# Peptides against a protein of PDB entry 6UG1: the designs that were tried, part 45

Target 1, 304 residues: chain A of PDB entry 6UG1
Amino acid sequence: SNEERKRRKYFHMLYLVCLMVHGFIRNEWINSKRLSRKLSNLVPEKVFELLHPQKDEELPLRSTRKLLDGLKKCMELWQKHWKITKKYDNVGLYMRTWKEIEMSANNKRKFKTLKRSDFLRAVSKGHGDPDISVQGFVAMLRACNVNARLIMSCQPPDFTNMKIDTSLNGNNAYKDMVKYPIFWCEVWDKFSKKWITVDPVNLKTIEQVRLHSKLAPKGVACCERNMLRYVIAYDRKYGCRDVTRRYAQWMNSKVRKRRITKDDFGEKWFRKVITALHHRKRTKIDDYEDQYFFQRDESEGIPD
Target 2, 301 residues: chain A of PDB entry 6UG1 as posed
Amino acid sequence: SNEERKRRKYFHMLYLVCLMVHGFIRNEWINSKRLSRKLSNLVPEKVFELLHPQKDEELPLRSTRKLLDGLKKCMELWQKHWKITKKYDNEGLYMRTWKEIEMSANNKRKFKTLKRSDFLRAVSKGHGDPDISVQGFVAMLRACNVNARLIMSCQPPDFTNMKIDTSLNAYKDMVKYPIFWCEVWDKFSKKWITVDPVNLKTIEQVRLHSKLAPKGVACCERNMLRYVIAYDRKYGCRDVTRRYAQWMNSKVRKRRITKDDFGEKWFRKVITALHHRKRTKIDDYEDQYFFRRDESEGIPD

## One batch from the design tools (peptide; made by RFdiffusion4, then SolubleMPNN)

Design b1_p12_4_s2 (from b1_p12_4, 8 letters changed)
Fold by OpenDDE base, seed 5:
Structure b1_p12_4_s2 (fold): chain B 304 residues (1-304), chain A 12 residues (1-12)
Amino acid sequence: as target 1 above (304 residues)
Amino acid sequence: GDLERLLAELYR
C-alpha cells in the first residue's frame, strides 16, 4: 500500500539517524586520552617516522610511499595486538530485513548496549568484534597524530523493497554477510591531497581509490545485508561527511535510487542530519575532497 | 539517554 511505503520510508530515516549517531558516539570514544596513550606504545619510532615523512621536493610520491609503508606496518602491528575476533551477535550492524524488524518489535529482548568503559577495555585487550577492531585501529592512528577518519557504511532497512516477506533464504551464510566491512579507515595524504582507504581487519588492504574500491560489495549474496548507500566519515575533530561518492561507481544511476536523497525532501532532510553531526569548520581538505567528488560526478554523467 | 534507548530498541 501507499501507507506501507510511507511507513518503511520513515522507519528507514529513523534507523539511519540512529546508525549515524552510533558512529558519532564511537568516534568520540576512540578519542579517549587514556586509550590514546596506551595505543601509541604499540607503534615504534621507526613506524611513527614513516607515518610523518618529510615532503620530498623532487618527487612527492616518495613521501606518499613512506606513508603507505607506515600504514602497512600499522596494520601488521594491529594484527599482533588483536587477540580475539568475536563473531557478531546476530547480524551486528548489517542490514536487517523488514520481517526481522517486525519480529524483533514483538520480542522484548533486553539488548545490552556496550558501555564506553567496556569498549575501551575491549580495544585495550584486543578482544571484540570486527567493528570494535577497526575503531581501535583508527584510535591507534590518531594516537600517532595521523589524520585518520572512521568510516561507517550505514545499513538501514531497504525502503525500496516493498515485498511483504523479506525473509532471506536461510542459507545466507555468515561468511557472505561479513565478506565486506561495515567500518573501515581513511587517512589523509597531505602530499597527494587525497584520502587513502584502509581496511585493517576484513580485507586487510590499503588502496588509493580512483574509480573503484575493493570495499564496495559485489554479488547478490553479500549485497543482501550490505548495500553501499550511506558511507559516512567521522574525523578526529568531530567532522561528519558523506563520502559515498568515493566508493560508489554508479552513484547517480544506481545508488541514489536506494537513498533517501532520491528526492528534494530527502536531500534536504539528510543535509540537516549531516549538519547536526558536523561539529567543525570547513578546511582545505574538504575543498580537495569536494573537487574530487565533483570530478567523479562529471565522469559518471547523468543517467539517461 | 533517549537515543541509547532508541538504539537499544532498534538492535533488539
Scores: peptide ipSAE 0.031, ipTM 0.740, DockQ to the pose 0.203
Fold by OpenDDE base, seed 1:
Structure b1_p12_4_s2 (fold): chain B 304 residues (1-304), chain A 12 residues (1-12)
Amino acid sequence: as target 1 above (304 residues)
Amino acid sequence: GDLERLLAELYR
């Protein structure tokens, strides 16, 4: 019905705000001074120097290569620190079906919220789910004065799916779900004026995204619980930015149709949410990023 | 507006 379509749209909007606020809160927690002091001790001086290379005036690419090597070594150090990777409780922050949402409303199960103190302890000990691990990695880079962003792929229920029963059948559902991350890292390269993508936990990859990312879900099974729609970046100064354009090859043709921003009302609403979560002034880094997004929009073209 | 109220409730 038209009423059910409206209900699902509004529920998607509410759920998206809750997810984006969760990302904001986690980004605040990883700025903990106590955690920063502990995590900085994991990075030896030689690796710190690679993270902060001098500008090579002859070939700026040499400086980028040092930064990339430093980030690779940080991933290796992080793997040594992280002792226990816990499975997600149920589906974690991956996308729920409409049926699962309806069933959860009937089950008055008290969701145990992870407290800030428990999170900081988990990161410090190297015990937790993949999301906690990625968030801790971002905290470690920030502890080394690296301009690292926490990236969150927000997975609200699909308001464009009007099927009554959206039950997902399959023995490999968990493996397919966790094939691609929900959280990752971006690092600012001051030499190339670009963001470097870092997945320290899932795919264990570093990439300079041009047209395609390895972190973008591919295939029907993995896209059931991980649809690339809202990739939100949280920086160390409490900036909040939509960076979906970086990871979406087909932003205009495919991704936009699955976003609340497909219409003018949704665009204005989503802009208000971003503005409410953005607690810093604009910087020259934002100008370079917006220029890159503009070039990506022009290169994709208008879908026929 | 309503969003600010919702955000304020979510930050409690």
Scores: peptide ipSAE 0.029, ipTM 0.726, DockQ to the pose 0.072
Fold by OpenDDE base, seed 2:
Structure b1_p12_4_s2 (fold): chain B 304 residues (1-304), chain A 12 residues (1-12)
Amino acid sequence: as target 1 above (304 residues)
Amino acid sequence: GDLERLLAELYR
């Protein structure tokens, strides 16, 4: 019905806000001074120097290469630190079906909330799910004075799916679900004026995304619980930015149709949510990023 | 986890 369509749209919006607020809170927890002091000790001086290369005036690419090498070594150090990767409870922050939401609403189960203290302990010990691990990795880079963002791919239920039963087949579902991350890192490259994408935990990859990312879910099975729609960046200064354009090849043709921002009302609403979570002034880094997004929009074109 | 609690709060 039209009523059910409205209900699903509203619930999607509410769920999206909740996910974005969760990302904001985790980003604040990452900025813990106590955690920072502990995690900085994981990074040797030689690796710190690679993270902070001098500008090569002859070939700026050499400086970028040093940064990339430093980030690679940080991923290796992080793997040594991380002792226990827990499976997600249920589906974690991956996308739920409408049926799962309805069933969960009927089950007044007291969900356990991870307290800040428990999170900090988990990261410090190297025990937790992949999301906690990624968040801890961002904390380690920030502890080394790297301009690292926490990236969250927000997975609200698909309001464009009007099917009553969207039951997913259970067992193969977990492997396909976790094939691509929900959380990752971006690092600012001051030499190339670009964000470097880092997945330290899942794919263990570093990318300089131009048109395509390895972190973008591919295939029907993977996209059932991980649809690239709302990739939100949280920086160390409590900036909040929509960076979906970086990771979406087909933003205009495909991704927009699955976003609340497909119409003017949704665009204005979503902009208000971003603005409410954005707690810093604009910087030149934002200008370079917006220019890159503009070029990507022009290159994709408007779908006919 | 936290999301489920937040979701549960949204259903109140």
Scores: peptide ipSAE 0.027, ipTM 0.727, DockQ to the pose 0.527
Fold by OpenDDE base, seed 4:
Structure b1_p12_4_s2 (fold): chain B 304 residues (1-304), chain A 12 residues (1-12)
Amino acid sequence: as target 1 above (304 residues)
Amino acid sequence: GDLERLLAELYR
């Protein structure tokens, strides 16, 4: 019905805000000074120097290569620190079906909210789910004075899906779900004026995204619980930015149709949400990023 | 806090 379509749209909006706020809170927690002091000790001086290369005036690419090598070594150090990767409770922050939402509303399950203290302990011990691990990795890079962002792929229920959800098939569903991450890292490369994408936990990859990312879900089964629609970046200064354009090859033709921002009302609403979560002034880094997004929009074209 | 205000504004 038209009413059910409206209900799903509003529920999607509410759920999206809750996810974006969750990302904001986790981004605040990883700025813990106590955690920072502990995690900085994991990074030896030689690796710290690679993270902070001098600018090569002849070939800036040499400086970028040092930074990339430093980030690779940080991933290796992080794997040594991390002892236990727990499975997600249920589906974690992956996309739920409408049926699962309706069923969960009836179950007053006391979500054991992970407290800040429990999170900091989990990161410090190297025990937790993949999301906690990624968040801890971002904290380690920030402890080394690296301009690292926490990236969150927000997975609200698909308001464009009006089908009665058939039960997603059991055991293979978890493997397909976790094939691609929900959280990852971006690091600012001051030499190339670009964000470097780092997945330290899932795919264990570093990439300089041009047109496509390895982190973008591919295949029907993987996209059932991980649909790239809202990739939100949280920086060390409590900036909040929509970086979906980086990871979406087909932003205009495909992704936009699945976003609340498909219409003017949704665009204005989503801008209000971003603005409320953005607690810093604009910087030249934002100008370079917006220029990159503009060039990507022009290169994709407007779908006819 | 700011979140509750945001949520209240989003439901108007």
Scores: peptide ipSAE 0.030, ipTM 0.737, DockQ to the pose 0.083

Design b1_p12_4_s3 (from b1_p12_4, 7 letters changed)
Fold by OpenDDE base, seed 1:
Structure b1_p12_4_s3 (fold): chain B 304 residues (1-304), chain A 12 residues (1-12)
Amino acid sequence: as target 1 above (304 residues)
Amino acid sequence: GELEKLLQELYR
């Protein structure tokens, strides 16, 4: 019905805001001065120097290569620090079906919210789920004065799915769900004027995204609980930016159709949400990023 | 509308 369409759209919007606020709160927690002091001790001086290479005036690419090597070593150090990777409770922050949402509304399950103190302890001990691990990795890079962003792929329920029963046949293995991450890192490369993508936990990859990312979900089974629609970046200065364009090869043809921003009302609303979570002034880094997104939109073109 | 109110409530 038209009423159910409106209800699902509204619930998608509400759920998206809750997810984006969750990302914002986690980004504040990883800025903890106490945590920063502990995590900086995990990074040897030689690795710190690689994270902060001098500008090679002859070949700026040499400086980027040092940064990439430093980031690789940081991933290795992080793996040594992280002792226990817990499974997600249920589906974590992966996408729920409409049926699962309805069933959860009937079951007054008190979700235990992780307290800030418990999060900081978990990161410090190296005990937690993959999301906590990624968030801790971003905290470690920030502790080393690296301009690292927390990236969150927000997974609100699919308001474009109008099926009554959207129950996934119980066989979609936990493995397919967690094949691609929900949280990852981006690091600013001041030499190339680009963001470097870092997944320290799931795929354990570093990439300079051009046309496509390895972190973009592929295959039907993986996309059921992880649809690339809202990739939100949270920086150390409490900036909030939509970076979906980086990771979406087919933003205009495929991704836009599954976003609230498919219409003018949704675009204006989503811009208000981003603005409300964006607590810093614009910088030259934002100009370079917007220029890159513009070039990507022109290169994709308008789908025929 | 109602979603703007919800946003305002989340930021209070």
Scores: peptide ipSAE 0.025, ipTM 0.714, DockQ to the pose 0.066
Fold by OpenDDE base, seed 4:
Structure b1_p12_4_s3 (fold): chain B 304 residues (1-304), chain A 12 residues (1-12)
Amino acid sequence: as target 1 above (304 residues)
Amino acid sequence: GELEKLLQELYR
């Protein structure tokens, strides 16, 4: 019905705001001074120097290569620190079906909300789910004065899916779900004027995204619970930016159709949400990023 | 504050 379509759209919007606020809160928690002091001790001076290379004026690419090597070593150090990767409780922050949402509304399961103290302890011990691990990695980089962003791929229920979801089939569902991350890191490369993508936990990869990312879900089974639609970046200064364009190869042709921003009302609403979560002034880094997104939009073209 | 306003806009 038209009413059910409206209900699903509004529920999608509400769920999206809740996810984006969750990302904001986690981004605040990883700025903990106590955690920062502890995590900085994991990074030896030699690796710190690689994270902060001098500008090579002859070949700026040499400075970028040092930064990339430093980030690789940080991933290795983080793997040594992280002792236990817990499975997600249920589906974690991956996408739920409409049926699962309806069933969960009836079950007043007290979600054990992880308190800030419990989060900080989990990161400090190296015990937690993959999301906590990624968030801790971002905290470690920030402790080393690296301009690292927490990236969150927000997975609200698909308001464009009007089917009554049949139960997603059993055993392979978890493996397919966790094949691609929901959280990752971006690091500002001041030499190339670009964001470097870092997945320290899932794919254990560093990439300089041009047209496509390895972190973008591929295949029907993986996309059931992980649809690339809302990739939100939270920086150390409490900036909030939509960076979906970086990771979406087909933003205009495919991704936009699955976003609330497909219409003018949704675009205006989503801009208000971003603005409410953006607690810093605009910088030249934002200008370079917006220019990159513009070039990506022009290169994709407008879908006919 | 702003979040509550955003939530109120969802119910309009």
Scores: peptide ipSAE 0.033, ipTM 0.748, DockQ to the pose 0.081
Fold by OpenDDE base, seed 2:
Formats: structure tokens, C-alpha cells, sequence
Structure b1_p12_4_s3 (fold): chain B 304 residues (1-304), chain A 12 residues (1-12)
């Protein structure tokens, strides 16, 4: 019905705001000074120097290579620190079906929220789910004065799915769900004027995204609970930016159709949400990023 | 707060 379409759209919007606020709160928690002091001790001086290379005036690429090597070593150090990777409770922050949402609404299960103190303890001990681990990795890089962003792929229920029963065939193994991350890191490369993508936990990869990312879910089974639609970046200065364009190869042709921003109302609303979560002034880094997104939009073209 | 305003806009 038209009513159910509206209901699903509004519920999607509400759920998206809740996810984006969750990302914002986690971004505040990883800025903990107490946590920062502990995590900085994990990074030896030699690795710190690689994270902060001098500008090579002859070949700026050499400086980028040092930064990449430093980030690789940080991933290795993080693996040594992280002792226990817990499985997600149920589906974690992966996408739920409409049926699962309806069933959960009927079950007055107390949502156990992780407290800030418990989060900080989990990161400090190296015990937690993959999301906590990624968030802790971002905290470690920030503790080393690296301009690292927390990236969140927000997974609200698919309001474009109008099926009555949206139950997933029970065989979607936990493995398919967690094949791609929900949280990752970006690091600013001041030499190339680009964001470097870092997945320290799931794929354990570093990439300089040009046209596509390895972190973008591929295949039907993986996309059922991880649909790339809203990739939100949270920086150390409480900036909030939509960086979906980086990771979406087909933003205009495919991804936009599954976003609330497919219409003018949704675009305006989503901009208000971003603005409410964006607590810093614009910088030259934002200009370089917007220029990159513009070039990506031009290169994709307008879908016929 | 701002979140409440955003939520109120959802119920319009």
C-alpha cells in the first residue's frame, strides 16, 4: 500500500538518524584523552616517523609510500594488541529485514547499550567486536596525531523493498554478512591530497580509492545485509561528511535510487542531518575531497 | 535538541 511505503520510508529515515548519531557518539568516545595516552604507547618511534614523513620535494610519492608503510605497520601492531575478536550479537549494525524489525518490535527485548566506560575498557584490553576494534584503531592513529576518520557504512532497512515478507533465506551464513566491514578508517594523505582507505580488521587492506574500493560489497549474499548507501565520515574535529561517492562506483545509476536522497525532500532532509552532526568549519581538505567527488560524478556521467 | 527537531520533521 501507499501507507506501507510511507511507513517504511519514515522508518528508514529514523533508523538512519539513529545510526548516524551512533557513529557520532563512537567518534566522540575514541577522542578520549585517557585512551589516547594508552594507545600512543603501542606505536614505536620508527613507526611514528613513517606516519609523519617529511615532504619529498623531488618525488612526493616517496612521502606517500612512507605513510602507507607506517599505516601497514600500525595494522600489524593493532593485530598484536587485539586479543579477542567477538562475534556480533545477532547481526550487529548490519542491515535488518523488515520482518526482523517487525518481530523485534514485538519482542520488548531491552537493548543492551555499551557504555562509554565499557567501550574504553574493551579497546584498552583489545577485547571486542570488529566495530570496536576498528574504532580503537582510529583512536590509536589519532593518538599518533594522524588525521584519521572513522568511516561508517550505515545500514538502515531498505525502504525500496516493498515485499511483505523480506525474510532472508536462513542460509546466509554469518560469514557472508561479515565479509565486508561496516566500519573502517580513512587517513588524510597531505602529499597526494587524498584520503587513504584503511580496513585494519576485516580485509586488513590499505587502498587509495580511485574508481572503486575493495570494501564495497559485491555479490548478492554479501549485499543482503551490507548495502552501500550511506558511508559517513567522522573526523577528529567532529566533522561529519557523506563520503559514499568514494566507495560507490555507480552512485548515480544504482546507489542513489536506494537512498533517501533520491528526491528533493530526502536530499534536503539528509543535508539537515549531516549539518546537525557537522560541528566544525570547512577546511581545504574538504575542498580537495569535494573536487574529487565532482570529478567522480563527471566520470560516471548521468545515467540514461 | 536538534535531533528532536529532525525527528519532528519526520512526523510531518
Amino acid sequence: as target 1 above (304 residues)
Amino acid sequence: GELEKLLQELYR
Scores: peptide ipSAE 0.031, ipTM 0.741, DockQ to the pose 0.083
Fold by OpenDDE base, seed 5:
Structure b1_p12_4_s3 (fold): chain B 304 residues (1-304), chain A 12 residues (1-12)
Amino acid sequence: as target 1 above (304 residues)
Amino acid sequence: GELEKLLQELYR
């Protein structure tokens, strides 16, 4: 019905705001001074020097290579720190079906919200789910004065799915769900003027994304609970930016159709949400990023 | 707060 379409759109929007606010709160928690002091001790001086290379005036690429090597060593150090990776009790922050949402509304499931104190303890001990681990990794890089962003792929329910029964055939293996991360890191490369993508936990990879990312979900089974639609970046200065364009090959042809921003109302609304969560002034880094997004839009072209 | 305003805009 038209009413059910409106209901699903509204619920998608509400759910998206809740996810984006969750990302904002986690980004604030990882700025904890107490946590920063503990995590800085995990990084030896030699690795800190690699994270802060001098500018090579002859070949800036040499400085980027040092930064990449420093980030690789930080991933290795983080794996040594992280002792217990807990599985998600359910689907975590992966996408729920409409049926699962209806069933959850009937069950007053006390969502056990992780308190700030419990989060800080989990990160400090190296015990928690993959999302807590990634968030802790971003905190460690920030403790080393690295301009690291927390990235969140927001997974609101698919408002474009109008099927009554959206039950996933029971065989959606936990493995397919967690094949791609929901949270990752980006690091600013001041030499190349680009963001470096870092997945420290799932794929354990570092990428300089041009056209394609390994973090973009591929295959029907993986996309059922992880659709790349809203990739939100939270920086150390409480900036909030939509970085979906980096990770979406087909932003205009495919991804936009699954976003609230497919129409003018949704675009204006989503811009207001971003603005409400963006607590810093614009910088030259934002200019370089916007230029990159523009070039990506031109290279994709208008969908035929 | 700002979140409440955003929610109110959803009802328009």
Scores: peptide ipSAE 0.032, ipTM 0.742, DockQ to the pose 0.078

Design b1_p12_4_s4 (from b1_p12_4, 9 letters changed)
Fold by OpenDDE base, seed 3:
Structure b1_p12_4_s4 (fold): chain B 304 residues (1-304), chain A 12 residues (1-12)
Amino acid sequence: as target 1 above (304 residues)
Amino acid sequence: NDLEELLQKLYR
């Protein structure tokens, strides 16, 4: 019905705001001075120097290579620090079906919200789910004065799915759900004027995204609970930016159709949400990023 | 209206 379509759209919008606020709160928590002091001790001086290479005036790429090597070593150090990776409770922050949402509304599940103190302890001990681990990795890089962003792929329920029963076809194994991350890191490369993508936990990869990312979900089974639609970046200065364009190969042709921003009302609304969560002034880094997004939009073209 | 109110509450 038209009513059910409106209901699902509204619920998607509400759920998206809740997810984006969650990302904002976690980004604030990882800026903890207490946590920063502890995590900086995990990074030896030699690795710190690789994270802060001098500018090579002859070949700036040499400086980028040092930074990449530093980030690789930081991932290795992080794996040594992290002792226990907990499984997600249920589906974590992966996408729920409409049926699961309806069933959950009836079940007064005591959602045990992780407190800030418990989060800081979890990161400090190296005990937690993959999301806590990624968030802790971003905190470690920030403790080393690296311009690292927390990235969140927000997974609100699919308002474009109008099926009454949205049960997943088959027992999608936990393995298929977690094949691609929801949280990852980006690091600013001041030499190349680009963001470097870092997944320290799931795929354990570093990439310089041009057209395609390894973090973009592929295959039916993986996309059922992880649909790339809203990739939000949270920086150390409480900036909030939509960076979906970086990770979406087909932003205009495919991804936009699955976003609230498919219409003018949704675009204006989503801009208000981003503005609410963006607590810093614009910088030259934002200019370089917007130029990159513009070039990516031109290169994709308008879908015929 | 409700979502705009929620946003306004998030701006405060």
Scores: peptide ipSAE 0.026, ipTM 0.710, DockQ to the pose 0.059
Fold by OpenDDE base, seed 1:
Structure b1_p12_4_s4 (fold): chain B 304 residues (1-304), chain A 12 residues (1-12)
Amino acid sequence: as target 1 above (304 residues)
Amino acid sequence: NDLEELLQKLYR
């Protein structure tokens, strides 16, 4: 019905705001001064120097290469720190079906909200789910004065799915769900004027995204619970930016159709949400990023 | 207004 379409759209919007606020709160928690002091001790001076290379005036690429090597060593150090990777409770922050949402509304399952103190303890001990691990890695880089931002792929229920029964066949293995991350890191490269993508936990990869990312879900089974639609970046200064364009190869042809921003009302609403979560002034880094997104939109073209 | 109120409710 038209009413059910409206209901699913509004529920998607509410759920998206809740997810984006969750990302904001986690980004605040990883700015903990106590946590920063503890995590800085994990990074030896030689690795710190690689994270902060001098500008090579002859070949700026040498400076980028040092930064990349420093980030690789930080991933290795983080793996040594992280002792216990817990499985997600149920589906974690991966996408739920409409049926799962309706069933969960009937079952008043007391979601135990993780307290800030428990999060800081989990990161400090190296005990937690993959999301906590990624968030802790971002905290470690920030402790080393690296301009690292937390990235969240928000997975609200698919409002474009109008099927009554959206139950996934029960055999969609936990493995297919967690094949691609929900949280990762980006690091600003001041030499190339680009964001470097870092997945320290899931794929254990560092990439300079050009046309496509390794972190973008591929295949039907993976996309059932992880659809690339809303990739939100949270920086150390409480900036909030939509960076979906970086990771979406087909933003205009495919991704936009699955976003609330497919219409003018949804675009205006989503801009209000981003603005409400964006607590810093614009910088030259934002200018370089917007220029990159513009070039990516022009290069994709308008779908015929 | 409604979004700010919603955000405030989500932070409490």
Scores: peptide ipSAE 0.026, ipTM 0.720, DockQ to the pose 0.075
Fold by OpenDDE base, seed 4:
Structure b1_p12_4_s4 (fold): chain B 304 residues (1-304), chain A 12 residues (1-12)
Amino acid sequence: as target 1 above (304 residues)
Amino acid sequence: NDLEELLQKLYR
């Protein structure tokens, strides 16, 4: 019905806000001074120097290469620190079906909300789910004075899916779900004026995204619980930015149709949510990023 | 206003 379509749209909006606020809170927690002091000790001086290369005026690419090597070594150090990767409880922050949402509304499961103290302990010990591990990695980079963002791929229920039964029948559902991350890192390259993408936990990759990312879910089974729609970046200064354009090869043709921003009302609403979570002034980094997104939009074109 | 209040409520 038209009423059910409206209900699913509004529920999607509410769920999206809750996810984005969750990302904001986790981004605050990883700014813990106590955690920062502990995690900085994991990074030896030689690796710190690679993270902070001098600007090569002759060939800025040499400085970028040092930064990339430093980030690679940080990933290796993080793997040594992290002792236990726990499975997600149920589906974690991956996308739920409408059926699962309806069933969960009836089950007053006391979700043990992970408290800030428990999170900080988990990161310090190297024990937790993949999301906690990624968040801890971002904290380690920030402890080394690296301009690292926490990236969250928000997975609200698909309001474009009007099927009554959305049960997922796959025996490999968990493996397919966790094939691609929900959380990752971006690092500002001051030399190239670009964000570097870092997945320290799942794919263990560093990439300079041009047209496509390895972190973008591929295949039907993987996309059932991980749809690239709302990739939100949280920086160390409590900035909040939609960076979906970086990771979406087909933003205009495919991704936009599955976002609340497909219409003017949704666009205005989503901009209000971003603005409410954005607690810093605009910087030149934002200008370079917006220019990159503009160029990517022009290069994709308007879908016919 | 309503969204900011909601965000504040969800953040606490």
Scores: peptide ipSAE 0.026, ipTM 0.719, DockQ to the pose 0.071
Fold by OpenDDE base, seed 2:
Structure b1_p12_4_s4 (fold): chain B 304 residues (1-304), chain A 12 residues (1-12)
Amino acid sequence: as target 1 above (304 residues)
Amino acid sequence: NDLEELLQKLYR
């Protein structure tokens, strides 16, 4: 019905705000000074120097290569720090079906929230789910004065799915679900004027994304619980930016149709949400990023 | 708070 379509759209919007607020809160928690002091001790001076290379005036690419090597070594150090990777409880922050949402609404389950103190302890001990691990990795880079962003792929329920039963067949569901991350890192490369993508936990990869990212979900089974629609970047200064364009090859043709921003009302609403979570002034880094997004939009073209 | 409770309900 038209009413059910409206209900699912509004529930999607509410769920999206809740996810974006969660990302904001986790981004605040990883700015903990106590955590920063502990995590900086994991990075030896030699690796710190690689994270902060001098500008090579002859070949700026050499400086980028040093930064990339430093980030690789940080990933290795992080793997040594992280002792226990817990499985997600149920589906974690991956996308739920409408049936799962309806069933959960009927269940008066008391939910246990991870408190800030428990999160900081988990990161410090190296015990937690993959999301906590990624968030801790971003905290470690920030502790080393690296301009690292927390990236969150927000997975609200698909309001474009109007099927009554949206149940997923279960056998390989967890393996396919966790194949691609929900959280990752971006690091600003001041030499190339680009964001470097870092997945320290799941794929253990570093990318300089041009047109495609390895972190973008591929295949039907993986996309059931992880649809790339809302990739939100949280920086160390409480900036909040939509960076979906970086990771979406087909933003205009495919991704936009599954976003609330497909219409003018949704676009204006989503901009208000971003603005409410964006707690810093614009910088030259934002100008370079917007220029890159513009070039990506021009290169994709208008869908026929 | 209601938002945390809502968030908890959405995550489990």
Scores: peptide ipSAE 0.026, ipTM 0.725, DockQ to the pose 0.190; fails the geometry check

